# Ledger of designs, part 273: peptides against a protein of PDB entry 6GMG

Target 1, 331 residues: chain A of PDB entry 6GMG
Amino acid sequence: DSDDRVTPPAEPLDRMPDPYRPSYGRAETVVNNYIRKWQQVYSHRDGRKQQMTEEQREWLSYGCVGVTWVNSGQYPTNRLAFASFDEDRFKNELKNGRPRSGETRAEFEGRVAKESFDEEKGFQRAREVASVMNRALENAHDESAYLDNLKKELANGNDALRNEDARSPFYSALRNTPSFKERNGGNHDPSRMKAVIYSKHFWSGQDRSSSADKRKYGDPDAFRPAPGTGLVDMSRDRNIPRSPTSPGEGFVNFDYGWFGAQTEADADKTVWTHGNHYHAPNGSLGAMHVYESKFRNWSEGYSDFDRGAYVITFIPKSWNTAPDKVKQGWP

## One batch from the design tools (peptide; made by RFdiffusion4, then SolubleMPNN)

Design b2_p21_7_s1 (from b2_p21_7, 7 letters changed)
Fold by OpenDDE base, seed 1:
Structure b2_p21_7_s1 (fold): chain B 331 residues (1-331), chain A 21 residues (1-21)
Amino acid sequence: as target 1 above (331 residues)
Amino acid sequence: SSAEKAELINKAAQEAIEKSL
């Protein structure tokens, strides 16, 4: 099946996109038309439009992760992830709630755990942290200055992240970003970088040594955020899909949504860009489609996934892949 | 691995969108 993946052809730099198809709060288009939009809106380096390179088109062709990959400039590592979990709700619902008719105890516990995550609060936490990081990046011309600024900002806000170890993904995220070190990127200058956000949907029941019930219905204790910080340990995420609950049922391994650095204060009005599958125009899956969804449509996710994480990474400020305003669809 | 990147069959997303139409 992976052998059917095709790199989309190049689009002329000045080719305008065709109108997107609106559908229930989403805008949809074929991948080639997204490339046209991307070249007009997101391709700018130092204020100049760029044709999407063959390498970037290849990255994009991988589907949902490809959208995040081409816009962030790197394959997602998911190290700096945030979520929000209501422990009191979880405990109360387990104690006072009841399984639905035909629902197993494991299915009930998995569902209650899923429902105890607050996607909006998780997203808000990531935005808060990205804002702190952006202030710390401002006027910092070396990594030491950035880290000092970051610690100062966290202390001023009395943020629990100030207690993280120096080796934590939180403090190491910038230095581990390839584009930070690139001459045409950050060139080791933090002030040339900005924090950006993407989201990953995935399955909690990935431990192969766990019970079959956890693999089928979720692991209620897996991938919870740390209290105070909201940090999620993603080290156990191995892109393992949910196990089928019935014969013939199959689940997808993950979904990725690109937010970037939108300044829209209302979470419900933010736009999330994602793909359906890898580009296989001559295969059974067909051509890749790109979706621009509102937060509600993105955060709802699918039954394939019981976890959502909001991840911070960095891009050069000279890139326009994460503008302050994103318009849904075309025109 | 290249294999992990290739298995991006978000078929469920496509089906969910198609069912919503």
Scores: peptide ipSAE 0.028, ipTM 0.684, DockQ to the pose 0.088
Fold by OpenDDE base, seed 3:
Structure b2_p21_7_s1 (fold): chain B 331 residues (1-331), chain A 21 residues (1-21)
Amino acid sequence: as target 1 above (331 residues)
Amino acid sequence: SSAEKAELINKAAQEAIEKSL
């Protein structure tokens, strides 16, 4: 029950975190201890540590999305999303593959579609685009200069994103970022901003007008990236969970993982920060836990989800919520 | 794991956020 959600208490600014514990190859801690880590490592504004505000603690208390929210400074809009889908693999497996014993045709097609997404290539595409955007931001002191730089960079790379409409999420993302307009943020200066990445896991079979089989086993045609750009139309993602396949089965609506702006070239060494559920220390769910996962553990996801998207947004460079290096756990 | 899945209940949080936005 959403009524059981509690905002974690304030932590003293200088309180050091307790050690994280290993959990399935991840580093795990309770939300209050993550706040301590966050204050020591990620809280810095213009080089100064900040106590996590009540508002930020409230955002964080919402679970996995709360981790992305507090670090990005805004609720995820998911408008600028990337993925990679192997169409040839999908077609070939549908043609030459066979349903497993007891697997329905719809279940087979949903599984094959899920397996045709390449999480690593999707992540790499988002990183590539974020890098292009960061170059375009670097010396741009107004939005027009940023957009001109971005178009030039895309043209130089022969990137299909150069053909996107000026109103597309790709070109409008910066202007639609609240922190870009804030005096203590970007102050309308693109050079004060940087691109950051988070990931969302979700269910493809969200169309209520579709077949029950698509809602249960996935919609093979839903949320595919556009060829060439890798852009995913997220407009149909309404946080609708997978439909149960058996009585008593329930699925989660989404998962969010925060990457930020890590410079680690090896995807497998990158750290993804996410939460399990909203903070309900006195409820049935219990206290919220925060996980710091390696890419492999993040990208594996859960059976609740058959899509992963890598989303670009922006934060002020003065924020330390997206450092170049992220250390897993504590100490 | 089934244990990890049981911990990922974000639906209620999402609904609360949508009401606040």
Scores: peptide ipSAE 0.029, ipTM 0.680, DockQ to the pose 0.301
Fold by OpenDDE base, seed 5:
Parts: structure tokens; C-alpha cells; sequence
Structure b2_p21_7_s1 (fold): chain B 331 residues (1-331), chain A 21 residues (1-21)
């Protein structure tokens, strides 16, 4: 029950983390210990360590989304999402492939659609776009200058995003970022902001008006990226989990992974920070744990999800929640 | 809503991690 959620207590600013536990290429710790690490490594505002505030601890306590929330400074809106989908593979597998033994046609189509997404290419697209945005943010002291720079960068790269409507999430993302408008944040100065990335795993079969099969096995046509841009329309994502295929089966609504602005060129070496569930130390779920996973471990996802999106948002450059290098675990 | 934020039971992810562990 969501009623069992507890806000983790404050940790002294000078308290060092205990060692993380290594597990299958991940580093894992309890949420309180992550707060300690966060205060030592990620808390910096204008180069000064900060104690994680009660509000930030409350955000963090929500689990996987809480990690992204505390580091991005806002609840994920998922408006500027990217993915990569191999349409030719999808069509070819549907035409020439066959359901596995015991697999329904709907299950087959859902699986083929899931397998037609390329998480690495989706991530790479988001990184590419974030890089373009960061160049456009550079030396732009108002939104108009940023937008002009962005259009110029896109034109120079012959990027299909140049054809997006001015009201699209792509062009409106910065102005819709609360920290951009904050006095201690961007203060309406784009050059004080940087693009950051997080990922969301979710279920495609969320349409309640669709067939039960789509809700159980996925909707092959849902949440595909637009050709050329890679943009995913996330407007239909309502955090509805996969429908049970058997009695007693339950699926999770979503998973969120925080990447930030790591400069590591090798995707497989990038670190993704995520939580298991909301913090319920006195409840059935227990204490929240935080994981720092390599991309391979993150992108693998779970059977609960058949979509992955890589989302761009913005944070002030003065924040250290998205450093160029992230070290897995502690020390 | 607080409920949409609260239903963030990544239980399956945890179980999958635990099973992979």
C-alpha cells in the first residue's frame, strides 16, 4: 500500500557512505546510504555540498522515479522522449516469423514489436539530441537565442527535428522546465542550463479500449518513434501496467533510470541509477534500495515492460546531479 | 495524483533483480 511510504531521515552532511554491494554488474545500497553518497557527490550547488532537503528525501522515497525526480529537480513529464524502432525488422519478422510453441498470435506480435526496438540506438539518439541542445544553450542568454541556435544546429546537421512545430515538446522543453525559471537555477538564461537524460520503461498495451490481448501481450503499434526524428508520443502513457496473463500475476507500472550527462562514449560503461520501490521500511516491501547499473543491465529491463524511452530534460549547470563521470558504487 | 506517484511499486523489477541475483 502506498500508505506505507516513509520519508528517509536526514543524513549528516559529513557522513560518508558505507560500501555498496556489488551484484551482477550493479552496485546496490539502501536508500539512506544513497543519500549519504548523494550528499558527498551529487548535492553540490555552485560547488558547495548540500544536505538533501526533506522535500528531496520525500521525492527520493517514491522509488525508481524518485531517483530521477531528486536528480532532475522535477517529477518526470516524459514529453521529450526518444526511441529507435526497426520497422523493416518488424515487418520481416511478422511476415516470415512464426509464433513459438504455445505462443498466441498476439503474444508473438507483441514480442516481435518489443524486439524491434533498439535501446542502444534510442539512447544514442537522445545523446545526439542532447548534444545539439547543449550547443544551442551555449552562449544563449534568452530563449529566442536558444531556439535560433537550435534551429541552426538542426539545419546544419540536416536533422528532421528542424521540421517540428514550434509548440512541439522539442522546442518547448526548456521553457517548461521549472528550474530554468528559478532565480537560483537558470534564471531564464539558457546558457546556465544543460540537457540531461533519463530513461523510462513502461508497457505499450495501456489503451483500455483495445483488446485484452494488447493489454496482456503489448500493442505493436503503440509508442513507436516518429521516422527521422526518433520522437515518441508519450501522451498515451498513463502508467498503466501490463495486464495479468495468469491469476495472481502482477506487473509494475514503470521503471526509471537516471543517466544525467555522462560523457562516457561507450554506452556499455555508462551508469544508470534507479530504485526498486518506494521506501517502506516498516511495510511489506521493506526499505528502498538504490541501484547503480551499467547500461546493459538497465536496458535489459523486465518482462513488465515492452517499451523503453530515453527522455531529455534540463537542469542548471550549477547542479552536480549530472556529472560528466559517474562512479559505480562506493568507494 | 499522489496515487499515480504511489503506485510506483517496482516489485517485479526487484524480484527480477533478486532472481538474477
Amino acid sequence: as target 1 above (331 residues)
Amino acid sequence: SSAEKAELINKAAQEAIEKSL
Scores: peptide ipSAE 0.028, ipTM 0.682, DockQ to the pose 0.078; fails the geometry check
Fold by OpenDDE base, seed 4:
Structure b2_p21_7_s1 (fold): chain B 331 residues (1-331), chain A 21 residues (1-21)
Amino acid sequence: as target 1 above (331 residues)
Amino acid sequence: SSAEKAELINKAAQEAIEKSL
């Protein structure tokens, strides 16, 4: 029940975090201790650490999405999403593969579709595009200059994104970022902004008009990336969870992981920050916990989800919520 | 476990946030 959600209290600006707990290759802590770490490491604006505001603490209290929200400065819209899907693998497995013992045809098809996504290649595509965007931002002092630079970069790389419509989420993403327009943010200067990445896990079988089997086992045709661009149409993602396959079974709506702008070239060494649920210290769910996971542990996901997307947004360069290097845990 | 992640954000809260933006 969302009514049990509580905003975490303020933490003193100079309060150091307690040590994180190691948990199966992840670092784990309670939300209040993450606020302490965030204030020491990620809170900086123009090189000065800041106390997490009440508004930011409220955003954070929403769980996994709250971690991405507080670090990106906006609620995730998921408009500029990337993935990688192996069409040949999918077709070959459907043709030559067989359902496992006790597996329905719909369950088999849903599983094969899920297994045909490559999380590492999806992440790599998002990083590639973010790099192109960052180059386009570097010397652009207005949106027109940014768009011109972006088109030139894409043309030079023969990237299929050059063919996207001017109203596409790809070209409109910067202008639709609140912090770009803020005086203390981008101040309408693209060169003051940088591209950042987060990930969303969600369920494919969200169409209420589809078969019950698609809602239970996935829709093999839903949320595939467009060929060449890798763009995923997220317009049909309504945060609808997987339908139960047995009585008493329940699934969650989504998971969000924050990457930011880490420069680590090895995907397996990148750190992803996420939460378990909304903060309910006096409720049945208990206090919110924050996890810092390596890519392997993040990309594994949960049975609740059969899709992963890597989303690009923007933050001011003056913010330290997306540093080049992220250290897992504390100290 | 999925149970530990129950109601990361409920639908009602999500809708409320989306309406407030």
Scores: peptide ipSAE 0.030, ipTM 0.654, DockQ to the pose 0.326; fails the geometry check

Design b2_p21_7_s2 (from b2_p21_7 with E3L R13N E14K A20S E21Q)
Fold by OpenDDE base, seed 4:
Structure b2_p21_7_s2 (fold): chain B 331 residues (1-331), chain A 21 residues (1-21)
Amino acid sequence: as target 1 above (331 residues)
Amino acid sequence: SSLEKAEKINKANKEAEEKSQ
């Protein structure tokens, strides 16, 4: 039950983190040690280290989403999401492929749909869009200037996003970012903001009106990106987990990974920060752990999920929660 | 609440990790 969640205690600002532990190609640590790292590396506002506030520690205590929450400064809205789906692969595999031994038709279709998503291309698309947005932000001192710059950039690139409605999550994302409006944040100045990326893993078979098979094995048609834009309609994502396929089986409803604004061109070298579960040091779950994974280990996800989306949001440039370079672990 | 959903999710991530090992 959520009742076992505890807010991690404050860590002294100058406390250095203990070394991270290697775990299956990840760097792993307990949440309190991540707070220490965060204070040393990511806490900087206007170049000054900050102690993680009680509110931020509370946000962090919610686990995987908490890592994205504390670093983005807001609870993930997931409105501006990107993915890549190979429709030709999907059609060809459905046509020419066969269910594995013991695999149902629904399980086969769900698997083929999952395998037809390209996580690397989805991530690359989000990075491309974030780059366009960052160029549009750089010299824009009001939202109108940002939107005009954005439209020009998209037109120059012949990007299908130029045809999105002005009310779309794409154009509304900045104005809907709390930190953009904050005096110590963007202060309504787009040039003070930067685009950042996080990822969400989730289950496609969330429609309660759908077949039990779709809830168990995935909905092959759900959460596909729009052609040309790569935008995913996340409006149907209600954080509903995969339905059990066997008695006693349980699935997680989502995972969140924080990328931020790393400039590493090689996707495989990028670091994704995520948490395992809510912090319950006195409960059956135990203490929350934080992982820093390479893209491969992040993008592989879990059997609990058949969708990955790469989401763009914004943070103030004065925050160091999304540095150009992330180091995995702690020495 | 969105928060309650977040709390339930994190329990399941541990099980996912244990299954991925």
Scores: peptide ipSAE 0.029, ipTM 0.649, DockQ to the pose 0.085; fails the geometry check
Fold by OpenDDE base, seed 5:
Structure b2_p21_7_s2 (fold): chain B 331 residues (1-331), chain A 21 residues (1-21)
Amino acid sequence: as target 1 above (331 residues)
Amino acid sequence: SSLEKAEKINKANKEAEEKSQ
């Protein structure tokens, strides 16, 4: 039960982490050991190590979302999300493909839709947009200058995002970031901020007014990116899990993976940090574990999910939660 | 709350990991 969640205890600032354990191409550790690593590597504010605060440890204790939360400084809003969907593949497979033996039409359509998403291209699009945003931020000392720079960058690249409404999550994302407004954060200075990326896995079939089949097998039309922009409307994501297909089956509502601002050009070499479950050391779930996965292991996801989104948010440049290089595991 | 929804998610990731082992 959620009632078994415990905030991990404080770790001494200078405590070195124990070695991570390899697990199927991932590096894995218990949450307390991740706190030790985080304090050594990611805790820095203005170049100074910080002990993870009680509030940050509490955020972290929520599992996969907690890893993204502590590193981004806010609970994920998922408003500025990107994906890639091959509409031609989808249409062609629906027309020319057939359900597998024992597969219903709804299962087939849900599977074909899932397979029509390209996680790598979705991630690449988010990285491209984050790069444009970072260029727009670099010399902008107010939000107006940032928005003007952003529009110029988009025009120069002939990017379809230039046609987005001024109220779009794309243009409003910075001003809606708490750390942008904080005195010790951005202090309303865009040049003090940088774009960062995290990913969310979730279920498409969340509409309670839809068919039971869509809730069980996916909604092929849900959470598709807009053509040209790659923007996903996340407004319908209510953290509703996949509906059971058999008695006693249960699915997870979401998974979150933290990428930050790694500069590694090879997607397959990028490191994604995520947690398994909320921290319940005295409960049936046990202690929370933190994983550092390569992109392949992250993007594979679980059968619980048929959508992946790559989300852009912002953090202060003074934070070291999104370094250019992330080393998998410890040492 | 959004937090309560987050807590329900984490149970199944464990089960998925256990199934992948």
Scores: peptide ipSAE 0.033, ipTM 0.720, DockQ to the pose 0.056; fails the geometry check
Fold by OpenDDE base, seed 1:
Structure b2_p21_7_s2 (fold): chain B 331 residues (1-331), chain A 21 residues (1-21)
Amino acid sequence: as target 1 above (331 residues)
Amino acid sequence: SSLEKAEKINKANKEAEEKSQ
């Protein structure tokens, strides 16, 4: 299929957005109008508004991942991911629960596993870790100082992450961030960086060697967080969608939601920014839309997905793509 | 529909990954 994806045109720097539209408790707009909002609110580098570059507009045009890409400055690697899984709930529901009428055993187990993930606790864990990282960054002028500070913070909190290997994505995440190495970014100075969060929704049943039932209904054992740390091994996530359960059924491979570094303590008041699909204004898909959702609307996800991960990455503090407060919609 | 969102996200996301490699 011809990639009908089109890079959205440049918007004048001073062009104000049109009002967002309500969409099922979300604020919705077309991608071009999001570019206008982004230029007014999120584009700032060292306090100066910037026009969204052609490269950034191209990244954005890829849909949900494009929103996270343009705001994080890199394609999502998903290496430092967190979730919360209630193993006792899972075991109890499997033991004492029953399949619904017409539900297969595999469908029941997949559903119970999905329901045993706590999105709010997963998000909270990522926020806690991001806060620890931000404290470790604050006065660190080299990577060694950052790592020493991080280990101290984790020891003081008695956090299980203190036992992670030095090669773990947890300790290597900053070093592996392109903007940390950039002269106009971190310039190898950790104190110039901040931790930010995005979320990925995806399918657990991605193993092609597994049963067809796991591919259709989920793999109950896949992508569970490690006890104590909450870390999810994302190495097996290959963006493989859910397998169809009926002829003509199709599922999406992933969804991405951008949170950034909001300081709102109430999870339900946090805003998650995501896109519906790649920008194809002349194609069958149509123009890309951007959604700003509350946490409830984001965390509900879709039937396409049975896993949610909350991922930490880093951006320069000079970027305004992750402000402390995000206002939903426009005005 | 949830289906329209599903098909649309899948195609876009695959192409983005292929380009990012």
Scores: peptide ipSAE 0.030, ipTM 0.713, DockQ to the pose 0.511; fails the geometry check
Fold by OpenDDE base, seed 3:
Structure b2_p21_7_s2 (fold): chain B 331 residues (1-331), chain A 21 residues (1-21)
Amino acid sequence: as target 1 above (331 residues)
Amino acid sequence: SSLEKAEKINKANKEAEEKSQ
């Protein structure tokens, strides 16, 4: 029950983390120990370490989304999402492939659609766009200058995003970021902001008006990226989990992984920070654990999900929640 | 998978959505 959620206690600012534990190629720790790491590594505002506030600890306590929430400074809106889908692979596998033994046609189509997403290309597209945005931000002292720079960068790259509407999530994302407007954040100065990336895993079969098979096995046509841009329309994502296929089966609604602004060029070496569940130390779920996973372990996801999206948002450059280099575990 | 059993992601996120509205 959500009623079992507890806000982790404050950790002293100078308390060092305990060593992380290896877990299936990931580094794992309890949430309280992640708070200690966060205070040592990620808490810096204008170069000064900060204790994680009660509000930030409350945000973190919500689990996987809490990790992204505390590091981005806002609840994920998921509006500026990217993915990559191999339409030719999908069509070819549907035409020439066959259901496995015991696999229904709907299950086969859902699986083939899931397998037609390329997580690495989706991530690379988000990184490419974030790089363009960061160049547009660098010397822009107002939103108009940022938008003009962004359009120029897109034109120079012949990027299809240049054709997006001015009200699209792509152009409105900075304006809609609370920390951009904050006096101690961007203070309406784009040059004080940077683009950051997180990922969301979720279920495609969320339409309650669709067939039961789509809700159980996925909707092959849902949440595909637009050709050329890679943009995913996330407006239909309502955090509805996969429908059970058997009695007693249950699926979770989403997973979130924080990447930030790592400069590591090799996708496989990038570190993704995520949580397992809300913090319930006295409940049936137990204490929240935080994982630092390599891209392969993050992008593999769970059977609960058949979609992955890579989302761009913004944070102030004065925050150290998205450093150029992330180390897995402690020390 | 063994990983899925170890990392049971639970639905606690509904409360976060209610607070974010």
Scores: peptide ipSAE 0.032, ipTM 0.747, DockQ to the pose 0.336; fails the geometry check

